# Ledger of designs, part 1: peptides against a protein of PDB entry 3PBP

No score or structure here was measured in a lab: all are predicted.

Target 1, 203 residues: chain A of PDB entry 3PBP
Amino acid sequence: LNEKDLNLILNKSLVMYESLDSTTDVIVKRNVIKQLQFVSKLHENWNSRFGKVDIQKEYRLAKVQGPFTINPFPGELYDYTATNIATILIDNGQNEIVCVSFDDGSLILLFKDLEMSMSWDVDNYVYNNSLVLIERVKLQREIKSLITLPEQLGKLYVISDNIIQQVNFMSWASTLSKCINESDLNPLAGLKFESKLEDIATI
Target 2, 203 residues: chain A of PDB entry 3PBP as posed
Amino acid sequence: LNEKDLNLILNKSLVMYESLDSTTDVIVKRNVIKQLQFVSKLHENWNSRFGKVDIQKEYRLAKVQGPFTINPFPGELYDYTATNIATILIDNGQNEIVCVSFDDGSLILLFKDLEMSMSWDVDNYVYNNSLVLIERVKLQREIKSLITLPEQLGKLYVISDNIIQQVNFMSWASTLSKSINESDLNPLAGLKFESKLEDIATI
Structure headers, positions and changes below count from the first letter of each chain, unless a header shows other numbers.
Peptide ipSAE was made for these designs. It is ipSAE averaged over its two directions, with the distance scale d0 held at 1.0 Angstrom where the peptide's residues are scored. Compare it between designs on one protein only; published cut-offs may not apply.
A fold fails the geometry check if it doesn't show the stated peptide or something in it is severely misdrawn.

## One batch from the design tools (peptide; made by RFdiffusion4, then SolubleMPNN)

Design b1_p13_2_s4
Fold by OpenDDE base, seed 1:
Structure b1_p13_2_s4 (fold): chain B 203 residues (1-203), chain A 13 residues (1-13)
Amino acid sequence: as target 1 above (203 residues)
Amino acid sequence: SLLENLLQALKNS
């Protein structure tokens, strides 16, 4: 893809989004929204690289299995290795964020995406192991484990050698959830994808 | 407590 092609895809995706109404199937709405978000992120981060992450089975949750395609992939992480993976619910409707940790102490927060359809046919939207990068959090610690609590939406607990830290991304995830559920992307305009980091306990 | 829950979750991981 070149920039011109990406602009064309963006415009087409926008037209598809504008065609959504109350009678449109929920799955169709979600697919269109996800594609539009994906294309928008690609456009915004045009100079970013694409990559795949294969996480070892020992660190995989049964619900999330690799390999994953991350778009855009932070180029600086090519020299580092993925160490942990977790999924975090952001609402009771089963929308979730995928988190991957790296051995440089980085966390990437990802949203499950669908394969982009060039045909613009609803029936051609295929779910695959594609993930859209939302945020990178740099902890600069050796990450030993990622913990989620089912009763705590949009919160990830990171275990390092001497500390438990909480990553809270509900500042943007609540808006994302609303956009998905209501099939309206307007609230994402101007939204900052910046999570809150807090020390919870020393260990 | 939150800490106890986290520690328990860690043990189960």
Scores: peptide ipSAE 0.238, ipTM 0.853, DockQ to the pose 0.019
Fold by OpenDDE base, seed 2:
Structure b1_p13_2_s4 (fold): chain B 203 residues (1-203), chain A 13 residues (1-13)
Amino acid sequence: as target 1 above (203 residues)
Amino acid sequence: SLLENLLQALKNS
């Protein structure tokens, strides 16, 4: 993710926020606001290295994440600082996962909002966010760098002080790629969004 | 090797 892309996501999030009215469902409002604040935080961190965006307590409700639950920013991470960002290709069609690391050792795997024709809904609520949280991976390490290799689709290499770990999310990313390319989210039903961790090397 | 590629990527980052 580059600054241009982040700005685009931010702008989209702002448009979504502006679309909210008194008739909008409370859950949708909250999620849109949370998403906007999350993206804003990323934007600030990108510009200032240490920028913090305060998120109102009312919007910090952590819910159990389901496969279609849009949690723009996990409540547990509100007190933590983003440290690194990377984008990982999942197919040859330029679909990408966005990964953000935090100083608690967490990785969040995110995807850009899908086309309006594809709806992510939970309990009949349709969510339309610029970014969707797919998975949180807890490494419990100080993450120094995130590395991707172009020939390694759906793989993220995490470098900490003494170890290189591979995060392989192709178990679900292949299905996600298919869903995007076919404009059909149905194959995501029942999919387990759990990446595989492997120690690659001690350094 | 994978490790070599990673090390090279690190160097270039």
Scores: peptide ipSAE 0.243, ipTM 0.853, DockQ to the pose 0.021
Fold by OpenDDE base, seed 4:
Structure b1_p13_2_s4 (fold): chain B 203 residues (1-203), chain A 13 residues (1-13)
Amino acid sequence: as target 1 above (203 residues)
Amino acid sequence: SLLENLLQALKNS
């Protein structure tokens, strides 16, 4: 995620917001609105327009519970099917990235949004939590499995064809962890959301 | 080794 990507995400979030009407599900409305708010805060910090930007406690404390919406969803992936999902811890405080693989060989790295506020509504049996797109990694391989190791923070291992690859996103995830834990998005300003891909083994 | 751990994790998945 660079400035251009953040602007694109912001624009997509705005379009989604504008698509809301009276017939839209309340949960969807809430997710889209909160997504827009989150991205807007990121954008503000990126441009250094404001001081400290607090992260809502609901965003920080919520646990990943399906079903999920992904915002913004990459348009290129509309014609593809999700194949695997994994959660990867980025710190010992239970902050985690969600990864989804697709049959085009893409990985999307996602972070939770608005999960806790929805879980308090005991009468709602369907918890549609929002996931915010952080990064898309294009492997261009048939992804067979996603593996995580508890001792390997911010690392995802991808098995595709005859190769094991490591996706390491700690370059940005450490900063994200700090932001969440401290309720301050300022350190995200200027941060590059680019993971490192490394071949581990041929099998 | 890392590879052994990954293979074991794969086996358990």
Scores: peptide ipSAE 0.244, ipTM 0.854, DockQ to the pose 0.019
Fold by OpenDDE base, seed 3:
Structure b1_p13_2_s4 (fold): chain B 203 residues (1-203), chain A 13 residues (1-13)
Amino acid sequence: as target 1 above (203 residues)
Amino acid sequence: SLLENLLQALKNS
């Protein structure tokens, strides 16, 4: 996301927010509001002259545990059903991306919410976990399975009827990992959250 | 590789 891309996302989030009316479902409203808050906060952090956005130690130590909420949840996906879930390591530590597939052939790549994780007690189970949408990848095929390989960081293999595709998100996940480990979110500014899709094999 | 093995297994399935 370069500044222009962030502005685009912000504008899109604002448009979504402005589309909310009295007839909009409460859950949708909440998700859109949270999206706007998240994006706005990111935008503010990028614009802030304050050199470092600190990631609290608790966030780094927070483990992914259910149940989860997804923020923002793409409104288009409300009409579709989740089919598969996978977690993908992005470093040799504990940082993971969560991937959810849908029956429309979409993948959403998710990461733990910083704000929610900051309230996470390392010693205690936290019931409420929020995931932040990073990227949506549209494959437009029936996803049968999601496979991860332990030796391959930031790679997800998607199995459909006739093809295995690799989703490689290390282009941005390496930076994300660094930001988390160094407690500095600044390098995420201008980062493009676009994964590489490659056909691995026809089956 | 593990991937190759996986791919082969899938091709055989």
Scores: peptide ipSAE 0.211, ipTM 0.819, DockQ to the pose 0.018

## One batch from the design tools (peptide; made by RFdiffusion4)

Design b1_p27_2
Fold by OpenDDE base, seed 3:
Structure b1_p27_2 (fold): chain B 203 residues (1-203), chain A 27 residues (1-27)
Amino acid sequence: as target 1 above (203 residues)
Amino acid sequence: DEQMEIIKEAVKRRADFEKKVQEKAKE
């Protein structure tokens, strides 16, 4: 964590706080406020030399939010179990795609459309926890592991049986990234969400 | 189609959020 990252986290928390209104659920309001308070204190006490901050015990009790939901959930996968999960960067900023594999050999590529906060004092806190289904890729084999390389944007390596396959979704992810970063949705018109699958190596 | 509309709305939500974050960074 560096000063740039800390500023980004603070700005995100501020935007979330400013989105609160009289119609916001009380639990959500409390959670967002606590997060902003924590991040603000973190920013105030930031020691750039050591890259650390003294944090009160109460704030250290926060947890990652869960569970997550998928919208729309593919009905064909109701009877199958998720086996692996990976996050793939699609640009040099903060945009990413989430991939989940299932025991039927399917991969689903998911988009995080909402900013997610930490969970503070409520068990099973749920807010902005949904992921949007972009594409389903059927491999029809047992998926053992998912691997990503930080220097390779929009690429996922799938290990199954004795084969390593690459899933490349930059054909659509580059456009997606551009739309987000430039706040212009026009390039999405006519875009096909079809990833390229390639055999890389035999194990 | 329906899928494209869902994705467009999702991208719009993220884009709007990121724009606000960028604006905060310029203040």
Scores: peptide ipSAE 0.631, ipTM 0.947, DockQ to the pose 0.862
Fold by OpenDDE base, seed 2:
Structure b1_p27_2 (fold): chain B 203 residues (1-203), chain A 27 residues (1-27)
Amino acid sequence: as target 1 above (203 residues)
Amino acid sequence: DEQMEIIKEAVKRRADFEKKVQEKAKE
């Protein structure tokens, strides 16, 4: 965490706060406000020299949000169970793809289209928890683990019993990133959401 | 293509949000 990251988090929290209206659920309002308060204090107390921040005890109780939904959910996966999850950076601006594996050997690549806040005052807080399905990759093998490397954008390593495979989705993720960062959807026209699969090692 | 439309709408939502974030950064 650095000053740039902190500023980004603050700005995101501000935008979320400003998006609240009369139709917003009271619990959501409270949660978003709590997050803004926390981030604001964090920003205020930021010591760039040491990377330290004084955090009030109450804010340490915040948890990651869950559960999540997938849109659209692949019908054939209703009978299967998710086995692993990973988050892959696709640029240096914190755009990410979420990957979930299933026990049928499928890998789904998901997009977070809505900004999610942390959970603060309530357990099982759920808001903007939907993920959009971009691609399904059928590996047809038992997936033991998913590994990502922060220096390798848009790459996921899938480990099975006998092989390590790399899933590279920068063919479309680079365009996706550009569209988000530049607020221009034109480059999406004709884009194929097909990842490249490569065998890295046999184990 | 239905998938493309879903993705486009999703990207639009995110892009709009990020644009607002960028605007905040300029303030």
Scores: peptide ipSAE 0.633, ipTM 0.947, DockQ to the pose 0.885
Fold by OpenDDE base, seed 5:
Structure b1_p27_2 (fold): chain B 203 residues (1-203), chain A 27 residues (1-27)
Amino acid sequence: as target 1 above (203 residues)
Amino acid sequence: DEQMEIIKEAVKRRADFEKKVQEKAKE
């Protein structure tokens, strides 16, 4: 965690807070407020010289929200089990794609359309937990691991028994990133969500 | 295409949020 990251988290928390209204569920309100309070306190106590913060005991660390949902969920995968998960950056900001592998050899590429807050004080907190399906890639291999490299945007390495394959989705992710960052959806017109698959090495 | 519409709406939601975050960073 660095100052830039902390500022981003704070700003996200502020936006989430400001989005609250009379129709917002009370549990959501409480959760968002708790998160903002915690992040604000961290920001207040940030020591940029040493890159550290003092965490007050009045605030406990939040838990990851779960479960998430996928829209639409591929019906063919209902009977299969997720095996791996990875997050791939698609730009130098904060936009990312989530990838989940299944034991049938499928990869699904997912988009986080809503900002998920951490869970505070409430067990099984669920809000803004949906992911949007962008693409399904069928590898027909037993996927052992998913690897990402920070310097390689929009690339995922899939490790199977005998081969390393690269999934490159920058063909559409670059456009997606642009649309998000510029708040312009026009470039999405006619966009094909098809990743490139390449064999990298035999193992 | 229904899937494209789903994606477009999703991107819009994210874009709107990120715009607000960017504006907040300037305050």
Scores: peptide ipSAE 0.632, ipTM 0.947, DockQ to the pose 0.880
Fold by OpenDDE base, seed 1:
Structure b1_p27_2 (fold): chain B 203 residues (1-203), chain A 27 residues (1-27)
Amino acid sequence: as target 1 above (203 residues)
Amino acid sequence: DEQMEIIKEAVKRRADFEKKVQEKAKE
């Protein structure tokens, strides 16, 4: 965590706070406010010289949200179980794709369309927990693990049986990144969400 | 087509959020 990251987190929290309105659930309001308060306090206590932040104990009691929803959820996967999860960066900013594998050998590539906050005070807090299905890749293999390399954008390595396969989705992820960063959806027109699958090595 | 529409709307939501964040950074 550096000053730039902290500022980003603060700004995100501010935007979330400002998005609250009369229709927002009271629990959500409380949670978002707590998030903002926490981040604000972190920002106030930031020591740039040492890269330290003084944190009050009362704010340490936050949890990651869960569970998540997938829209649309592939009906074919209703009877299958998720086995692995990975996050893949698609640009040098903060845009990323989430990948989940299933025991049928499927990979789903997911997009986080909404910013999620931490869960404060309330157990089972759920807000902005949706993920959007972009692509399903059927490998028809038992997926043992998912590996990502920070220096390789939009690439996922899938280990199954004795084979390492690379899933490359930069064909569409680059456009997606551009759309997000430039706030222009026009490039999405006609875009095909088809990743490239390549065998890399035998284990 | 339906999937594309879902994706477009999703990207729109994210893009709008990120834009607001960027605007905050300039304040």
Scores: peptide ipSAE 0.632, ipTM 0.947, DockQ to the pose 0.871

## One batch from the design tools (peptide; made by RFdiffusion4, then SolubleMPNN)

Design b2_p24_3_s3
Fold by OpenDDE base, seed 3:
Structure b2_p24_3_s3 (fold): chain B 203 residues (1-203), chain A 24 residues (1-24)
Amino acid sequence: as target 1 above (203 residues)
Amino acid sequence: SELEKVKAQLETKKKVGQFFLERW
């Protein structure tokens, strides 16, 4: 975590807070407010020299929100079980793609379109937990592991019993990153969301 | 401002989500 990242998190938390209104659920309000309070204190106490912040005990009890909902969920996958999950960076910022594998050998590439707060006070907190389906890739193999390399943007390595395959989605993810960063959706029009699959090595 | 930029990006992400949903 660096100062730039912390500022981004603070700004995101502020935007979430500003989105609250009279119709927002009380539990959601409480979580968003606590999130903002935590991040604000974190920012105030940021020691750039040591990269450390003293966090109050109360805030250490915060948990990651889950589970996620996939929209739309592919009908063909209803009878199958998710096996692996990975997050792949598509730029040097905060834009990323989530990938989930299934026991039928399918990969789904997902976009997180909504920001989530941590769960602070309530167990099983669920809000803005949706992931949007971008692409389904059928490998027709038993997927044992998903690996990402931080220096390789938009690339996912899929390990099966006897092969390592690379899924490269930078053909569309570079445009997606640009659209988000520039707040312009126009470049998405007519874009094909088709990843490239390549065999890298046999095992 | 930086805050306004972040706000715009977050709104864009929501619209991107809608864009993908409309493809199915």
Scores: peptide ipSAE 0.623, ipTM 0.953, DockQ to the pose 0.915
Fold by OpenDDE base, seed 2:
Structure b2_p24_3_s3 (fold): chain B 203 residues (1-203), chain A 24 residues (1-24)
Amino acid sequence: as target 1 above (203 residues)
Amino acid sequence: SELEKVKAQLETKKKVGQFFLERW
């Protein structure tokens, strides 16, 4: 976490707060407000020199939101179980792809189209938890682990019994990142969302 | 402003989500 990231989080929290209206669920309002309060305090107490912040005890109880909803959920995967999850950076900002593996050897690449807040007060807080399906990659292998390297954008390493494979989705993710960052969807038109699979090493 | 930029990006993400949904 750096100052730039913190500013981004603050701005996101502000946007979420500004999106609240009379139709917004009370639980959502409370969570968004608490999120903003936390981030604001975090920002206020940020020591850029040391990268340290004093976090008040009351905010230490925040939990990660879950579960996620996947849309559309591939019908073929209803009979299978998710085995691994990974988040892959696609740029030097905060744009990410979520990858979920299944016991049939499938990988799904997912996009977080909505900003999520933490759960602050209520157990099982669920809001803006949607993940949108981008691509399904069928590896036809038992996926033991998913590995990401922070320095390698848009790359996922899949560990199976006897092989390490790289899934590289920068062919489309670079364009996606640009579209988000520039607020222009035009480059997505005609883009093929097909990741490249490459064998890296035999185990 | 930076805030407006972030707002635009978040709106774009929503549209991207819709874009993907429409592909299936």
Scores: peptide ipSAE 0.625, ipTM 0.953, DockQ to the pose 0.918
Fold by OpenDDE base, seed 4:
Structure b2_p24_3_s3 (fold): chain B 203 residues (1-203), chain A 24 residues (1-24)
Amino acid sequence: as target 1 above (203 residues)
Amino acid sequence: SELEKVKAQLETKKKVGQFFLERW
């Protein structure tokens, strides 16, 4: 976490706060407000020299929200179980793709279109927990693990029993990143969301 | 402003989500 990242988180939290209205659920309001308070305090206490922030104990109790929903959920996967999850950065601006593997050897690439607050006071906080399906990649292998490398944008390494495969989705993710960053959807028109699968190594 | 940029990006992400939903 650096100052830039903190500023981004703060701005996101502010936007979320500004989106609150009289129709917003009380639990949502509470979570958004608490998150904003937390981030604001972090920002206030930011020590740029050491990249450190003093976090009060109360704020350490926050949890990552879950569970998530997938929309649409592929019908073919109804009878299968998710096995692994990974988050893959597609740029240096925190745009990311979520990948979930299933025991049928499928990968689904998912987009988080909504910002989520942390869960603060409520253990079962669920809001903006939807992930949108981008692509399904069928590997037809037992997926043991998903690996990402921070320096390799838009790449996912899939480890099976005897093979490491790379899923490269930069063919579309670079455009997606640009669209988000520039707030322009036009480049998405006609874009093919087809990832490349390559064998990297046998093991 | 940076805040306005973030707002725009977040709105764009929502639209992107809708875009993907409409593909299925």
Scores: peptide ipSAE 0.626, ipTM 0.954, DockQ to the pose 0.923
Fold by OpenDDE base, seed 1:
Structure b2_p24_3_s3 (fold): chain B 203 residues (1-203), chain A 24 residues (1-24)
Amino acid sequence: as target 1 above (203 residues)
Amino acid sequence: SELEKVKAQLETKKKVGQFFLERW
């Protein structure tokens, strides 16, 4: 975590706060406010020299939100179980793709379209937990693990019993990253969301 | 401003989500 990251988190939290209105659920309001308070304090107490922050004990009780909702959820996967999850960076900023594997050998590539906060106030807090389906990749293998390398943008390594496969989605992810960063959706029109699958090693 | 940029990006992400939803 660096100052730039803290600023971004703060700005995101501010935007979330500004989105609150009279129609917003009270639980959501409370949670977003607590998030903003925490991030603001974190920012205030940031020591850039040491990359350290003093966090009050009360804020350490925050939990990661879950579960996610996948939309649309592929009907074919209703009878299968999710086995692995990974996040893949698509740029050097903050844009990422979420990947979930299933026991049928499918991978789904997902986009997080909403900003999600930590759970601060209530148990089982659920808000902005949307994941949107981009692509389904059928490997038809038992997936043991998913590996990502931070230096390799838009690449996912899938480990099966006897093979390592690379899923490369930079063909579309580079455009997606640009669209987000520049706040322009036009380049998405006509784009094919088809990842490249390659066998890279036998094990 | 940086805040406005972040706001724009977040709004764009929402629209991207909608784009993908409409694709299916």
Scores: peptide ipSAE 0.625, ipTM 0.953, DockQ to the pose 0.933

## One batch from the design tools (peptide; made by RFdiffusion4, then SolubleMPNN)

Design b2_p28_4_s2
Fold by OpenDDE base, seed 3:
Structure b2_p28_4_s2 (fold): chain B 203 residues (1-203), chain A 28 residues (1-28)
Amino acid sequence: as target 1 above (203 residues)
Amino acid sequence: GPYNKNQDKTIKAKIGKFLVEKAKEEAK
């Protein structure tokens, strides 16, 4: 198994899990869960062996020189280190949420409020470097990895040492998507930005 | 990505402003 194959199997396993419903046979459910657990364990072993991307370094560079900034940045997280980053699609029109994890077990969900624009130089572009805080989710776990599936809108999978959790923010992201696509802010009024956290499987 | 011709090109900025204000209110 290589990394690509492992990721593919993991993604397939997650998709299979999401396909489960109340009518699914108990044996099928059990098998899907077992497969997910197995693959997740392999994934953790892989990460431990080969290490992770140094998100902290990239974050520091971004903060200082501006690939991205977070506004407002939660004061409680100033002393903590970013560990993972992921981008989650919220619709089929390329609207996205950015998620950053920290070593205190927090996830922050962020909105890109600027668009890429052409700079004064025709050959150069100003990339979006503005991120706005939407929600902080406190997991209080050591986050090993963040996984997203293109076919699963508004869902983020968080892998820690002993558990896989799903963060589902479509409760508010669907409205956000609508606001963007229809150019109407009104639906945001009164909207609660609270994601749903669910335990998927133990590892 | 780029805005659609039928979209307000400032909508994301406006949303951002809204969210910033909301975050400030929740933090107090």
Scores: peptide ipSAE 0.496, ipTM 0.835, DockQ to the pose 0.283
Fold by OpenDDE base, seed 5:
Structure b2_p28_4_s2 (fold): chain B 203 residues (1-203), chain A 28 residues (1-28)
Amino acid sequence: as target 1 above (203 residues)
Amino acid sequence: GPYNKNQDKTIKAKIGKFLVEKAKEEAK
């Protein structure tokens, strides 16, 4: 998905909205409106907090020559290529999760456990050179883009060919945020790191 | 994000260690 495609989807959503009348089913009407609202928000934030980065190349190079690591790196993903990267805020104190997508349809959610930063791209992609695996989400779709909305904490939107899905990890991220902010590890004990996946819109 | 002045500066490292161990256990 690119900017032109997003515009096309927006236009389609507008056309559907315009087709609504008094005879339209209430459920259909609600869905069309919600889709339009969502796509509009995506359009407004299209260039925010995502990008295409050859992470695999950078990772391999750094693995050989430097301290940059994803720990542990899932063995199943060794033969696949990273396609997208995004950062998602989990609180108003600037704590964040890093997400990387792969061409097998997997997402990995990562924690920055050090303050040191590494530049992934010349265009403002600065990330920690130490990333710790939190969760792997298998979507089994070709991921076109990752989008975050600044007003929505702990939520990642994944765009594939025909669907927009939301990954919501506030179930564990709220606890993680608390642990960081209060300097207390105790709440992590027994915490399940399982995100909620939901279909948001068909495109 | 930046640490608060009263925040343990090692908390993220400790969390990282915890997560690494958890991930390794789940992979077994």
Scores: peptide ipSAE 0.513, ipTM 0.833, DockQ to the pose 0.273
Fold by OpenDDE base, seed 4:
Structure b2_p28_4_s2 (fold): chain B 203 residues (1-203), chain A 28 residues (1-28)
Amino acid sequence: as target 1 above (203 residues)
Amino acid sequence: GPYNKNQDKTIKAKIGKFLVEKAKEEAK
């Protein structure tokens, strides 16, 4: 599902690119080129990391099996269904943030405070059954795909019907990483857990 | 990872506890 959507976006971007000519406005040309470059990179990443796995399906299986809990879980989200899951590295070690999207357009960013091996399904293992809520980001749009690029720490790309947005949480994740790596909680004091949302490209 | 040898085995749990309390506070 997500792969199909990304392919459609890529195709659209390619068509737009091919439509460029000498009479095209310079600004338009630049925007189209940049969009194509970005989408192409996303596509490359998707093919390499995610394969044909339906993230929503995996989440459903995990939920039924009960291998994980989210604490606290936002009460408002009980009425909605998770649509995508992504794991984002926050440093060059093993530290990561888990992101889950919902069909109300919300993203929740989660911290893995325990390490336990559980299986979502036969071929997918999760090494955490305890997820702690860090932040809820309300995008108020239908989220089709969550994409992460390995060279971009603490950044999540959200693909919806007409826009690609970047969620950047390194403002707090860098501190979190430091706390983990140095075994020191002190830097968390006063830290604001607010991610930066930016529009990257219009689809 | 490269930092595992220097980590407190309970650090993530402690961080989790901190975050839970903070999240609950912000939800009020």
Scores: peptide ipSAE 0.507, ipTM 0.834, DockQ to the pose 0.268
Fold by OpenDDE base, seed 2:
Structure b2_p28_4_s2 (fold): chain B 203 residues (1-203), chain A 28 residues (1-28)
Amino acid sequence: as target 1 above (203 residues)
Amino acid sequence: GPYNKNQDKTIKAKIGKFLVEKAKEEAK
């Protein structure tokens, strides 16, 4: 297995898990969970072999040309290092949330509000890709991987040493999407920006 | 977002401002 194949299998396993409901046969549930646990463990082992990835570099290559800033940046995270980055779609119109994990076990969910270019003088051009903090989620575990599935809007899967967790932020992201698409800020009033965290499987 | 001729081009900026202010309030 290579990384690509493993990711494919993992994605498939996650999709299968999401298909489970109260009417699903017990045997099917068990098999899906076992498969997910196994694949997740393999994925963890794979990540450990290749060392740390420069997530900033990867993010720039994938999404942004220049540097980005986070406002406000949680002061508590100044002493910690970013470990993973992911982009999660919140609608089919390509609105997205950026997620960054840190080595303290925190996730920050970020909104891209501006791409600003400022010129102080003819020779001093500053490019700023603005990211705004929406929510900080403290997992209190070492985050190994962040996984998103294009067909699952507003869902982030977090893989740690011993567990896979789902972060579901559609409770607020659906409203956010609506605000963007309809150009109406009003629905944000009173909106609670709290994601739902669910344990999927123990590794 | 999707193409919409009636979209406010500043909507994301406004959302950002809202979120920043919200964060400041929560930090107090």
Scores: peptide ipSAE 0.491, ipTM 0.838, DockQ to the pose 0.272

